# Designs tried in a protein design run: peptides against a protein of PDB entry 4DOW. Part 10

Target 1, 157 residues: chain A of PDB entry 4DOW
Amino acid sequence: TFSWVGRPLPNRKQFQQMYREICMKINDGSEIHIKVGQFVLIQGEDNKKPYVAKLIELFQNGAEVPPKKCARVQWFVRFLEIPVSKRHLLGRSPPAQEIFWYDCSDWDNKINVETIIGPVQVVALAPEEVIPVDQKSEETLFVKLSWNKKDFAPLPP

## One batch from the design tools (peptide; made by RFdiffusion4, then SolubleMPNN)

Design b1_p9_5_s1 (from b1_p9_5, 5 letters changed)
Fold by OpenDDE base, seed 5:
Structure b1_p9_5_s1 (fold): chain B 157 residues (1-157), chain A 9 residues (1-9)
Amino acid sequence: as target 1 above (157 residues)
Amino acid sequence: SVKKYYRTK
């Protein structure tokens, strides 16, 4: 169950009410609050790992009947989501915790909040920084580069 | 539906 936290933010979009924070009630009755700017795991395809995304906007879409709680996201991709024929362009074998900023606009950036599994920690690193591979950081994801379906590049500003 | 896939080409 998802519910808005706080008052709607001022905006001029005709059919949208924007929010800064959403509350996710999980099975045991506890609540997780997720804010714009945080990273989340999103339901993936069958037998696939969850997608990773950064929340850019939280909004209720009043153009739909009934209204839907939605989010706009910046996508990240796991190494295994990159085509096999292009993985060699990285020039190294990345650890499982490494993800990449998806620098394309061909994917839908609008999601239903009901597909959010939960928050996740994502840490941006410089190319020369070492990604820690230990039990304490197993659930933490790291990003050094972007992927634009053609090549890897330094992170955008 | 909860099953919505976002990375379809």
Scores: peptide ipSAE 0.399, ipTM 0.853, DockQ to the pose 0.507
Fold by OpenDDE base, seed 2:
Structure b1_p9_5_s1 (fold): chain B 157 residues (1-157), chain A 9 residues (1-9)
Amino acid sequence: as target 1 above (157 residues)
Amino acid sequence: SVKKYYRTK
């Protein structure tokens, strides 16, 4: 169950009420608050690792009937999401915790918040910084590079 | 359960 936290932010977009924070209530009754700017895991297809995204906007889309609680996101990709034929371009075998900033616009950046599994920690690193390997790959993810479907590049500002 | 997101393209 998802519910908005706080009042709608000032917004000029018709049919869209923007929010800063959303509350996710889990089966055990506990609540997790997720804010714009945080990173989340998004449920994908069966037998696939969750997608990783940064929340850019939280909004209720009144253009839909019924209105939907949505988010605009910046996508990240796991190494295994990159086509096999292109993985060699990285020039190294990344640790399981490494993800890449998706630098393309071909994917829909709008999601339903109901696809959110929960928050995840993502840490940006410089190329020379070593990723601290953890047995729990989903605990903390690390990003050094972007991926634009053609090649890897330094992380965008 | 959590709803699934289907990435296209």
Scores: peptide ipSAE 0.398, ipTM 0.891, DockQ to the pose 0.780
Fold by OpenDDE base, seed 4:
Structure b1_p9_5_s1 (fold): chain B 157 residues (1-157), chain A 9 residues (1-9)
Amino acid sequence: as target 1 above (157 residues)
Amino acid sequence: SVKKYYRTK
């Protein structure tokens, strides 16, 4: 169950109400609050790891019947989501915790909040910084580079 | 539906 937190933010979109925060009630009855700017895991396909995204906007889409709670996101990709033929361009075997900023606009960046699994910690690192891969950090993801379907590049500002 | 798949193509 998802519910808005706080009052709607001012916006000029006719059929949208924007929010800064949403509350996610999980199975045990506890609540998790997620804000714009945080990173989330999004339900993937069967036998696939969840998608990773940064929340850019939270909004209720009043153009739909009934209105839908949605989010606009910046996508990140896991290494295994990159085509096999292009993976060699990285020049190394990344740890499982590494993700990449998806620097393309060909994907739909509007999601239904009901597909959000939960928040996740994403840490930006310089290319020379070591990604810690231990039991304590397995829940944290790290990003060093962007991927634009052609090559890897330095992380966008 | 809860199962909505993104990132096609």
Scores: peptide ipSAE 0.393, ipTM 0.852, DockQ to the pose 0.505
Fold by OpenDDE base, seed 1:
Structure b1_p9_5_s1 (fold): chain B 157 residues (1-157), chain A 9 residues (1-9)
Amino acid sequence: as target 1 above (157 residues)
Amino acid sequence: SVKKYYRTK
């Protein structure tokens, strides 16, 4: 169950109410609050790892009937989501915890909040920084580079 | 469980 937290933010977008925070109620009754700017795991396809995204906007889309709780996201990709034929462009074998900023606009970045699995920690690193590989703490993901379907590039500022 | 597949056309 998802519910808005706080008052709608002022905006000029017709049919949309924007929010800063959403509450995700878990089965045991506990609540997880997720805010704009945080990273989340999103339900992936069958037999695939969850997608990783950064929340850019939280909004209720009143243009839909019934209104939908939505989010606009910045996508990240796991290495294994990159086409096999292009993985060599990285020039190294990344750890499983590394993800990449998706620097394209060809994907729909509007999601239903119902597809959010939960929050995830994503840490941006400089190229020279080493990604810590801890088998007991693989919950943290790391990003150094962007991927634009053609090549890897330094992470956007 | 709600399933919506992104990144797939």
Scores: peptide ipSAE 0.398, ipTM 0.854, DockQ to the pose 0.526

Design b1_p9_5_s4 (from b1_p9_5, 6 letters changed)
Fold by OpenDDE base, seed 5:
Structure b1_p9_5_s4 (fold): chain B 157 residues (1-157), chain A 9 residues (1-9)
Amino acid sequence: as target 1 above (157 residues)
Amino acid sequence: KVKKYYRKR
């Protein structure tokens, strides 16, 4: 169950009511609050790792019938989402915790909040910084580069 | 290539 937290933000967009925060109630009855600017895991295809995204906007989409709780996101991609023929362009074998900023506009960046699995920590690193990899699977993901379907590029400082 | 569920239409 997802519920808006707080009053709607000032907004002039027709049919959209903007919010800063949403509450996700999980099975054990506990609540997780997610805010704009945080990173989330999004339900992907069956048997695949969840997608990773940064929340850019949270809004009620009044253009839909009935209105839907939605989010606008900045997508990341996991290495295994990169086409096999392009993976060599990275020039290295990335750790499983590395993700890439998706720098293309060919994907829909609107999601239903119901597809949000939960929050995740994403840390931006400089190219020379080592990604901490523990024996145990870390919940933290790391980003050093962007991917634009053609090549990898350093993140702007 | 893994396709995103949210493809731009």
Scores: peptide ipSAE 0.135, ipTM 0.810, DockQ to the pose 0.202
Fold by OpenDDE base, seed 2:
Structure b1_p9_5_s4 (fold): chain B 157 residues (1-157), chain A 9 residues (1-9)
Amino acid sequence: as target 1 above (157 residues)
Amino acid sequence: KVKKYYRKR
């Protein structure tokens, strides 16, 4: 169950009410609050690991009947999402905790909030920094580079 | 489920 937290933010978009924060109530009755700017895991396709994204907008889409709670996201990609023929461009074998900023606009970046599994920690690192791969950091993801379907590059500013 | 690989609408 998802519910809005706080009053809607001012905006001029027809049929949309924007919010800063949403409350996710999970099966044990506890609540997790997720805000714009935080990172989330999103339910992927069958037999696939969850997607990783940064929340850019939280909004209720009043154009739908009934209205839907939605989000716009900045996608990240896991290494295994990159085509096999392009993986060599990285020049190294990344740890499982590494993700890449998706630097393209060709993907649908609108999601239903019901697909959010929960928050996740994403840490940006400089290229020369070592990704810590220990059990304590098992659930932390790290990003050094972007992927634009052509090559890897330093993170966008 | 999300199918993010679908072209942006």
Scores: peptide ipSAE 0.186, ipTM 0.837, DockQ to the pose 0.299
Fold by OpenDDE base, seed 1:
Structure b1_p9_5_s4 (fold): chain B 157 residues (1-157), chain A 9 residues (1-9)
Amino acid sequence: as target 1 above (157 residues)
Amino acid sequence: KVKKYYRKR
């Protein structure tokens, strides 16, 4: 169950009520609060690891009937999401914890919040920085580069 | 589930 936290933010969009924070209530009754700007895992295809995204907007879409709780996201891609024929362009074998900023706008970046599995930690690193391999933080993901479907590039500032 | 790879609507 997802519920808005706080009052709607001022915005100029006719059919969208924007929010800063949403509450995710899980099965044991505990609650997780997720805010704009945080990173989340999103339910993907069967037998695939969850998608990774940064929350850009949280909004109720009043154009739908009934209104839907939605998010607009910045996608990341896991290395194994990149086509096999293009993986060599990285020039190295990345650790499992590395993800890439998706630098294209061709994907649908609106999701239903109900597809959010939970929060995840994503840390941006410079290319020369080493990705730490730590059992205690094995769930932390790291991003150094962007991927634009044709090549890897430095992260946008 | 999200259809991530589909074109933006």
Scores: peptide ipSAE 0.185, ipTM 0.837, DockQ to the pose 0.301; fails the geometry check
Fold by OpenDDE base, seed 4:
Structure b1_p9_5_s4 (fold): chain B 157 residues (1-157), chain A 9 residues (1-9)
Amino acid sequence: as target 1 above (157 residues)
Amino acid sequence: KVKKYYRKR
């Protein structure tokens, strides 16, 4: 289950209440707190790895019936999400833990918080920095470049 | 489940 932590932030949007933090209660009764600005894994399609995103906003959407707990996100993409015909543009074979900042506005960036699997660590690296190889690909993810459906580019400032 | 490939509404 998901529940808001703290009081709503100041907000002028009708039917919406914004929050800084949400509590995710898992099966064993333990709690995980997730804040705006952190990174999360989101449930993808069947037989696919979970999506990766940065939380930009957490809000209660009172315009829906019943009201929904939602998040607005910045998407990342895994290498295998990129079309086969364009993967060569990277010029190298990336490690499994590399992801790319999605630099397009054509995707819906609103999600229901119930699709969040849990938090994940994402670290930005300079192009010359070596990605540390760990035994768990989902332990820490690394981003060096953005992807805009046409080419790879340096990370946004 | 999330379908992020849908066009922005």
Scores: peptide ipSAE 0.192, ipTM 0.839, DockQ to the pose 0.305

Design b1_p9_6_s1 (from b1_p9_6, 3 letters changed)
Fold by OpenDDE base, seed 2:
Structure b1_p9_6_s1 (fold): chain B 157 residues (1-157), chain A 9 residues (1-9)
Amino acid sequence: as target 1 above (157 residues)
Amino acid sequence: MIKEALSRP
């Protein structure tokens, strides 16, 4: 289950209440607090790895019946999510821990918080920085480039 | 700007 932490933030958006933090209740009774600005894993399709996203906004959508707890996100994309015909544009075989900033507007950036699996660490690296390869754990993901459905590009400063 | 919005090593 998910519940808001704290009071709504001041905003002018009709039917939306903005929040800074949400609490995720886990089966064992423990709780994880997730804040705007953190990175999360989002439930993917069957037999696929979770999506990766940065939380931009947390809000309750009062326009829906019943009201929904939602988030606006910045998507990342895994290499294997990129079309096969485009993967060669990277010019290298990325490690499993590498993800790419999705620089397109064609994906809906609103999600239901119920799709959040949990937090994840995402670290930005310069192109020349080596990604630590740990095949035993993918707890940390790394991003060097953006993907705009046409090509890869360095992350803006 | 984008890099600064992410965790840094």
Scores: peptide ipSAE 0.055, ipTM 0.800, DockQ to the pose 0.039; fails the geometry check
Fold by OpenDDE base, seed 4:
Structure b1_p9_6_s1 (fold): chain B 157 residues (1-157), chain A 9 residues (1-9)
Amino acid sequence: as target 1 above (157 residues)
Amino acid sequence: MIKEALSRP
């Protein structure tokens, strides 16, 4: 179950009510609050690991009947989502915790909040910084580079 | 900048 937290934010979009925060009630009855700007895991397709995204907007789409709770996101991509023929462009074998900023507009960046599995920590690192592996930060994902379907590039500061 | 929008160590 997902419910809005707080009052709608002022905006000029006719059929959208924007929010800063949403409450996710999970199976054990506990609640997780997720805010704009945080990172989340999104339900993957069959046989796929969850997608990773940063929440850009939380909004209710009033144009639909009934209204839908939605989010706009910035996508990240896992290394194994990169085509096999392009993986060599990275020049190294990344740890499982590394993800890449998806620098393309061909993916729909609107999701239903029902696809949110939960929050996840994403940390930006400089290229020379080491990704901690098998540490207490094992649940944390790390990003150094972007991917634009053609090549990897340094993550802009 | 992109890095500024992300969590840092």
Scores: peptide ipSAE 0.055, ipTM 0.798, DockQ to the pose 0.040; fails the geometry check
Fold by OpenDDE base, seed 5:
Structure b1_p9_6_s1 (fold): chain B 157 residues (1-157), chain A 9 residues (1-9)
Amino acid sequence: as target 1 above (157 residues)
Amino acid sequence: MIKEALSRP
């Protein structure tokens, strides 16, 4: 169950109410608050790992009947989501914890909040920095590069 | 900008 936290933010978009924070009630009855700017896991397709995204906007879409709780996101991509024929462009075998900033506009960046599984920690690293792979950081994802369907590139400063 | 926004203490 998802519910808005706080009052709608001022905006001029018709049929949309924007929010800063949403509350996710999980199975045991506890609540997790997620804010704009945080990173989340999003339900993947069958037999696939969850997607990773940064929340850009939280909004209720009043143009739909009934109104839907939605979010706009910046996508990240996992290495195994990259076509096999392109993976060699990385020049190395990345650890499972590495993700890439998706630098394309071909993916729909609007989601239903009900697809959010929960928050996740994402840490940006310089290209020369080593990704720590141990039990302590197993739940943390790391990003060093962007992917634009053509090549990998260092993240802008 | 992207790296700074993603960096977490």
Scores: peptide ipSAE 0.052, ipTM 0.780, DockQ to the pose 0.040; fails the geometry check
Fold by OpenDDE base, seed 1:
Structure b1_p9_6_s1 (fold): chain B 157 residues (1-157), chain A 9 residues (1-9)
Amino acid sequence: as target 1 above (157 residues)
Amino acid sequence: MIKEALSRP
């Protein structure tokens, strides 16, 4: 169950109400609050790891019947989501914790909030920084580069 | 830019 937290934010978009925060209730009665700007895991296809995204907007889409709770996201991409023929462009074998900023507009960045699995920590690193793989950081993902379907590039300042 | 992009609002 997903429920809006707080009042709608002022916006000029027709048929949309924007929010800063959403509450995800789990079966055991516990709840997780997720805010705009946080990183989340999104349900992937069968036998695939979840997608990773940063929440840019949370909104109710009143143009749909019934209205839908939605989010706009900035996508990240896992190494294994990159075409096999392009992976060599990285020039190294990345650790499992590394993800890449998806620098393309071809992906639909609108999702249904019901596809959100939960929050995840994403940390930006300089290319020369080492990705820690200890137990405490096991669930943390790291980003050093962007991917634009043509090549990898350093993240902008 | 990336610092701002990855930071919470």
Scores: peptide ipSAE 0.044, ipTM 0.739, DockQ to the pose 0.036; fails the geometry check

Design b1_p9_6_s2 (from b1_p9_6, 3 letters changed)
Fold by OpenDDE base, seed 3:
Formats: C-alpha cells, structure tokens, sequence
Structure b1_p9_6_s2 (fold): chain B 157 residues (1-157), chain A 9 residues (1-9)
C-alpha cells in the first residue's frame, strides 16, 4: 500500500499533483518513507534482477481513472542489461555491485509507484576507486560510469 | 552534475 505524505506541491501541470514523499506500507505492517532524490529498486520482469533508479518526481496522475500514483525516475543499468555485443567496451569484468548511469532518453522514465520494491544505497566513485566487496557494502550499489548505448563514459561533475 | 545528483537528498 502506497500513500502520499504531506501536501501537494505547487505546480502548473494539468491533471498532476506533485509530492515530495510517499509512504510504503509493507506486509509486516511497518512503513517505509521514500522521498524524491532517493534511490529505489524497481520490480524486474520475468524474475530478472530489480531495476535501479533515482526518484526525480512523485506525482498523482489525475488523467487516469482512477488516479494513479506515479514517479518519474533517472534510470541506472546493470551490466547484464547492456547488450552482449557492447559489454566488451567496458574493458573489464565489473563486480556485481556496479551499475551505470543511463544517459539516454529513449527509456520511459515514468513508473507506477507500486513497482517500487524498496530503497537502495547508491554510491558514486571515481574511476580509480576500488569497489569494496564486504559485508557492509553487500547491499550497496556503486556507479563510476555512464552508458549512452554507444559507449561508457566517466560521470560528469 | 551527475555526481552532484547522486548526493544524498
């Protein structure tokens, strides 16, 4: 169950009410609050690993009947989501915890909030920094590079 | 810009 936290933000978009925070009530009755700017895991397809995204906007789409709770996101990609023919461009075998900033506009960045599994920690690293693989970082994802469907590139400042 | 966007909210 998802519910808005706080009052709608002022906006000029027709049929949209924007919010800063949403509450996710999970099966044990506890609540997780997720805010714009946080990173989340999104339900994958066909038992695939969850997608990774940064929340950019939270909004209720009043154009739908009934209104739908939605989010606009910045996508990340896992290495295995990159086409096999392009993976060699990385020049190395990345650890499982590495993800890449998706620098393309061809993906639909609108999701239903009900596809959110939960929050996740994403840490930006310089290319020369080593990704730690220990118990403390087991649930943490790391990003060094962007992917634009053509090549990998260092993260812009 | 992207690194800044990755900062904690």
Amino acid sequence: as target 1 above (157 residues)
Amino acid sequence: IIKEALAKP
Scores: peptide ipSAE 0.088, ipTM 0.811, DockQ to the pose 0.038; fails the geometry check
Fold by OpenDDE base, seed 2:
Structure b1_p9_6_s2 (fold): chain B 157 residues (1-157), chain A 9 residues (1-9)
Amino acid sequence: as target 1 above (157 residues)
Amino acid sequence: IIKEALAKP
């Protein structure tokens, strides 16, 4: 169950009400609050790991009937989501914790909030920085590069 | 720029 937290933010978009925060109610009755700017795991396809995204906007889409709670996101991609024929372009075997900033517009960046599994920690690193691999950091994902379907590139400042 | 966007919520 998802519910808005707080009042709608001022915006000029017709049929859209924007919010800063949403509440996820978990089965045990506990609640998780997720805010714009945080990173989340999104439900993947069958036998696929969850997608990773940064929340850019939270909004209710009043143009739909019934109105839907939605989010606009910046996508990340896991290494195994990259086509096999292009993985060699990385020039190394990335650790499982590494993800890549998806720098393409071919993916729809609108999601239904119901696809959100929960929050996740994402940390940006310089290419020369070592990704820590220990049990304590297994839940943290790291991003060094972008992927634009053609090549990997350093993250802009 | 993207690094900053990632660092700041």
Scores: peptide ipSAE 0.089, ipTM 0.803, DockQ to the pose 0.037; fails the geometry check
Fold by OpenDDE base, seed 1:
Structure b1_p9_6_s2 (fold): chain B 157 residues (1-157), chain A 9 residues (1-9)
Amino acid sequence: as target 1 above (157 residues)
Amino acid sequence: IIKEALAKP
């Protein structure tokens, strides 16, 4: 179950109410609060790892009947989501914890909040920084580069 | 810019 936290933010969009925070109620009765700007895991296809995204906006879409709780996201991609024929462009074998900023507009960046699995930690690193892998950091994802379907590029500041 | 955006909420 998902519910809005707080009052709608000022917004001029006719059919959209924007929010800063949403609450996920889990089966055990506990609650997880997720805010704009946080990173989340999004339900993937069958037998696929979840997608990774940063929340840009949380909004209720009143243009739909019934209204839908939605989010606008910035996508990341996992290495295995990159076409096999282009993976060599990275020039290295990345650790499993590395993800890439998806620098394309061809993907729909609107999602239903019900596809959110939960929060995830994402850390930006310089290319020369080593990705730490231990039990405490196994759930942390790291991003050094962007991917624009043509090539990898360093993240701008 | 993107690194900064990643670090900030």
Scores: peptide ipSAE 0.086, ipTM 0.801, DockQ to the pose 0.037; fails the geometry check
Fold by OpenDDE base, seed 4:
Structure b1_p9_6_s2 (fold): chain B 157 residues (1-157), chain A 9 residues (1-9)
Amino acid sequence: as target 1 above (157 residues)
Amino acid sequence: IIKEALAKP
């Protein structure tokens, strides 16, 4: 169950109410609050790892019938989501914790909030920085590069 | 620009 936290943010979009924060109630009755700017895991396909995204906007879409609680996201991609024929372009075997900034506009960046599994920590690293794989960082994902369906590139400043 | 976008809120 998802519910808005706080009052709608001022906006000029006719059929949208924007919010800063949403509350996710899980089965044990506890609540997880997720804010714009945080990173989340999105439900993947059967037997696939969840997608990773940064929340850009939280909004209720009144243009839909019935209205839907939605989010606008910036996608990341896991290495195994990249086509097999293109993976060699990375030039290395990445650790499981590495993800890539998806630098394409071909993906729908609107999601239903009900597809959100929960928050996740994403940390940007310089190319020379080592991805830690200790117990403390096991749940953390790291990004060094972008992927634009043609090649990998360093993250722009 | 992307690095800034990845900064914690």
Scores: peptide ipSAE 0.085, ipTM 0.807, DockQ to the pose 0.037; fails the geometry check

Design b1_p9_6_s3 (from b1_p9_6, 4 letters changed)
Fold by OpenDDE base, seed 2:
Structure b1_p9_6_s3 (fold): chain B 157 residues (1-157), chain A 9 residues (1-9)
Amino acid sequence: as target 1 above (157 residues)
Amino acid sequence: IIKEALSKP
């Protein structure tokens, strides 16, 4: 279950109430708090790894019936989500921990919060920085480049 | 700019 934490933030959007934090209650009764700006894993399709996204906004969508708890996100893509015909453009075999900033507008960036699996750590690196591949950082994802459906590009400052 | 956007709020 998901519940808002704190009071709604001031905003002018009709039918939307914005929040900075949401609480996920897990089966064992424990709670995980997720805030705007954090990175999350989102439920993928069958036999696919979860999607990765950064939370940009958390909001109650009162225009829907019933009202929905939603988020706006910045998507990342895993290497294996990139079409096979274009993977060669990377020029290297990325480690499993590498993800890419999705620099396209063709994906809907609105999600239902119930699709959130949990938080994940994402670290930005310069292209020349080495991605650590040890058990200590196994759960951490790393981003060096963006992907815009045409090519890979360095992350702008 | 995007690197900054990836930092914690």
Scores: peptide ipSAE 0.076, ipTM 0.794, DockQ to the pose 0.037; fails the geometry check
Fold by OpenDDE base, seed 3:
Structure b1_p9_6_s3 (fold): chain B 157 residues (1-157), chain A 9 residues (1-9)
Amino acid sequence: as target 1 above (157 residues)
Amino acid sequence: IIKEALSKP
């Protein structure tokens, strides 16, 4: 279950109440607090790895009946989510821990918070930095480049 | 800009 933490933020949107933090209660009864700006795993399709995203906004959509707890996100894309015909543009075989900043506006960036699996660590690296693939970084994802459906590019500063 | 956005809040 998901519940808002704190009071709604002041905003000018008629049917939206914005929040800074949400509480996720998991099966063992423990709670995970997720805040705007953190990275999350989002439920993927059957037999697919979860999507990766950064939380940009948390809001309740009062236009829906009943109101829905939602988030706006910045998407990342896994290498295997990139079309097969364009993967060669990377020029290398990336490790499984590498993801890419999705630099397009064609994806719907609104999600239901119920699709959030949990938080994840995302670390930005310079192109020349080696992605560590060891026990300590097993759950950490790394981003060096953006993907804009046309090509890969270095992350803007 | 993006690198900054990747930092924890």
Scores: peptide ipSAE 0.076, ipTM 0.798, DockQ to the pose 0.038; fails the geometry check
Fold by OpenDDE base, seed 1:
Structure b1_p9_6_s3 (fold): chain B 157 residues (1-157), chain A 9 residues (1-9)
Amino acid sequence: as target 1 above (157 residues)
Amino acid sequence: IIKEALSKP
């Protein structure tokens, strides 16, 4: 179950009410609060790892009947989501924890909040920085580069 | 710019 936290943010969009925070209620009764700007795991297809995204906006879409709780996201891609023919462009075998900023506009960046699995930690690193792997960081994802379907590039400031 | 955007809100 998903519910809005707080009052809608002021905006001029005709059919959208924007929010800063949403609450996920889990079956055990516990609650997870997710805010704009946090990173989340999003339900993938069968037998595929979840997608990774940063929440850009949380909004109720009143243009739909019934109204739908939605989010706009910035996508990341896992290495295995990159076409096989392009993976060599990285020039190295990345660790499983590495993801890439998806620098393309061809993907729909609107999701239903019901597809959110939960929060995830994403850390930006310089290309020369080593990805730490320990028990506490096993669930942490790291991003060094962007991917724009043509090549990898360093993250701009 | 993107590194800044990756910062926690």
Scores: peptide ipSAE 0.078, ipTM 0.797, DockQ to the pose 0.037; fails the geometry check
Fold by OpenDDE base, seed 5:
Structure b1_p9_6_s3 (fold): chain B 157 residues (1-157), chain A 9 residues (1-9)
Amino acid sequence: as target 1 above (157 residues)
Amino acid sequence: IIKEALSKP
């Protein structure tokens, strides 16, 4: 289950209440708090790895009946989500821990919070920095580049 | 901008 933490933030949207933090209760009864600005794993489709996203907004959508707990996100993309015909543009075989900043607006960036699996650590690296593979950072994802459906590019500062 | 936000612990 998901519950809002704290009071709604000030905003001018008539049918939306914005929040800074949400609490997800796990099966064992423990609780995980997730805040705006953190990175999360989102439930993927059948036989696919979870999506990766940064939380931009948390809000309750009162325009729906019943109201829905939602989030706006910045998407990342995994290498295997990139079309096969375009993968060669990277010029290398990336490690499994590498993801890419998705620099397109064609994807819907609104999600239901119930699709959130949990938090994940995402670390930005310079292109020349080495991604530590098979180390303590096994669960950490790394981003060096953006992807805009046409080419890869260095992350802006 | 993105690097700064992501690189900070």
Scores: peptide ipSAE 0.081, ipTM 0.804, DockQ to the pose 0.038; fails the geometry check

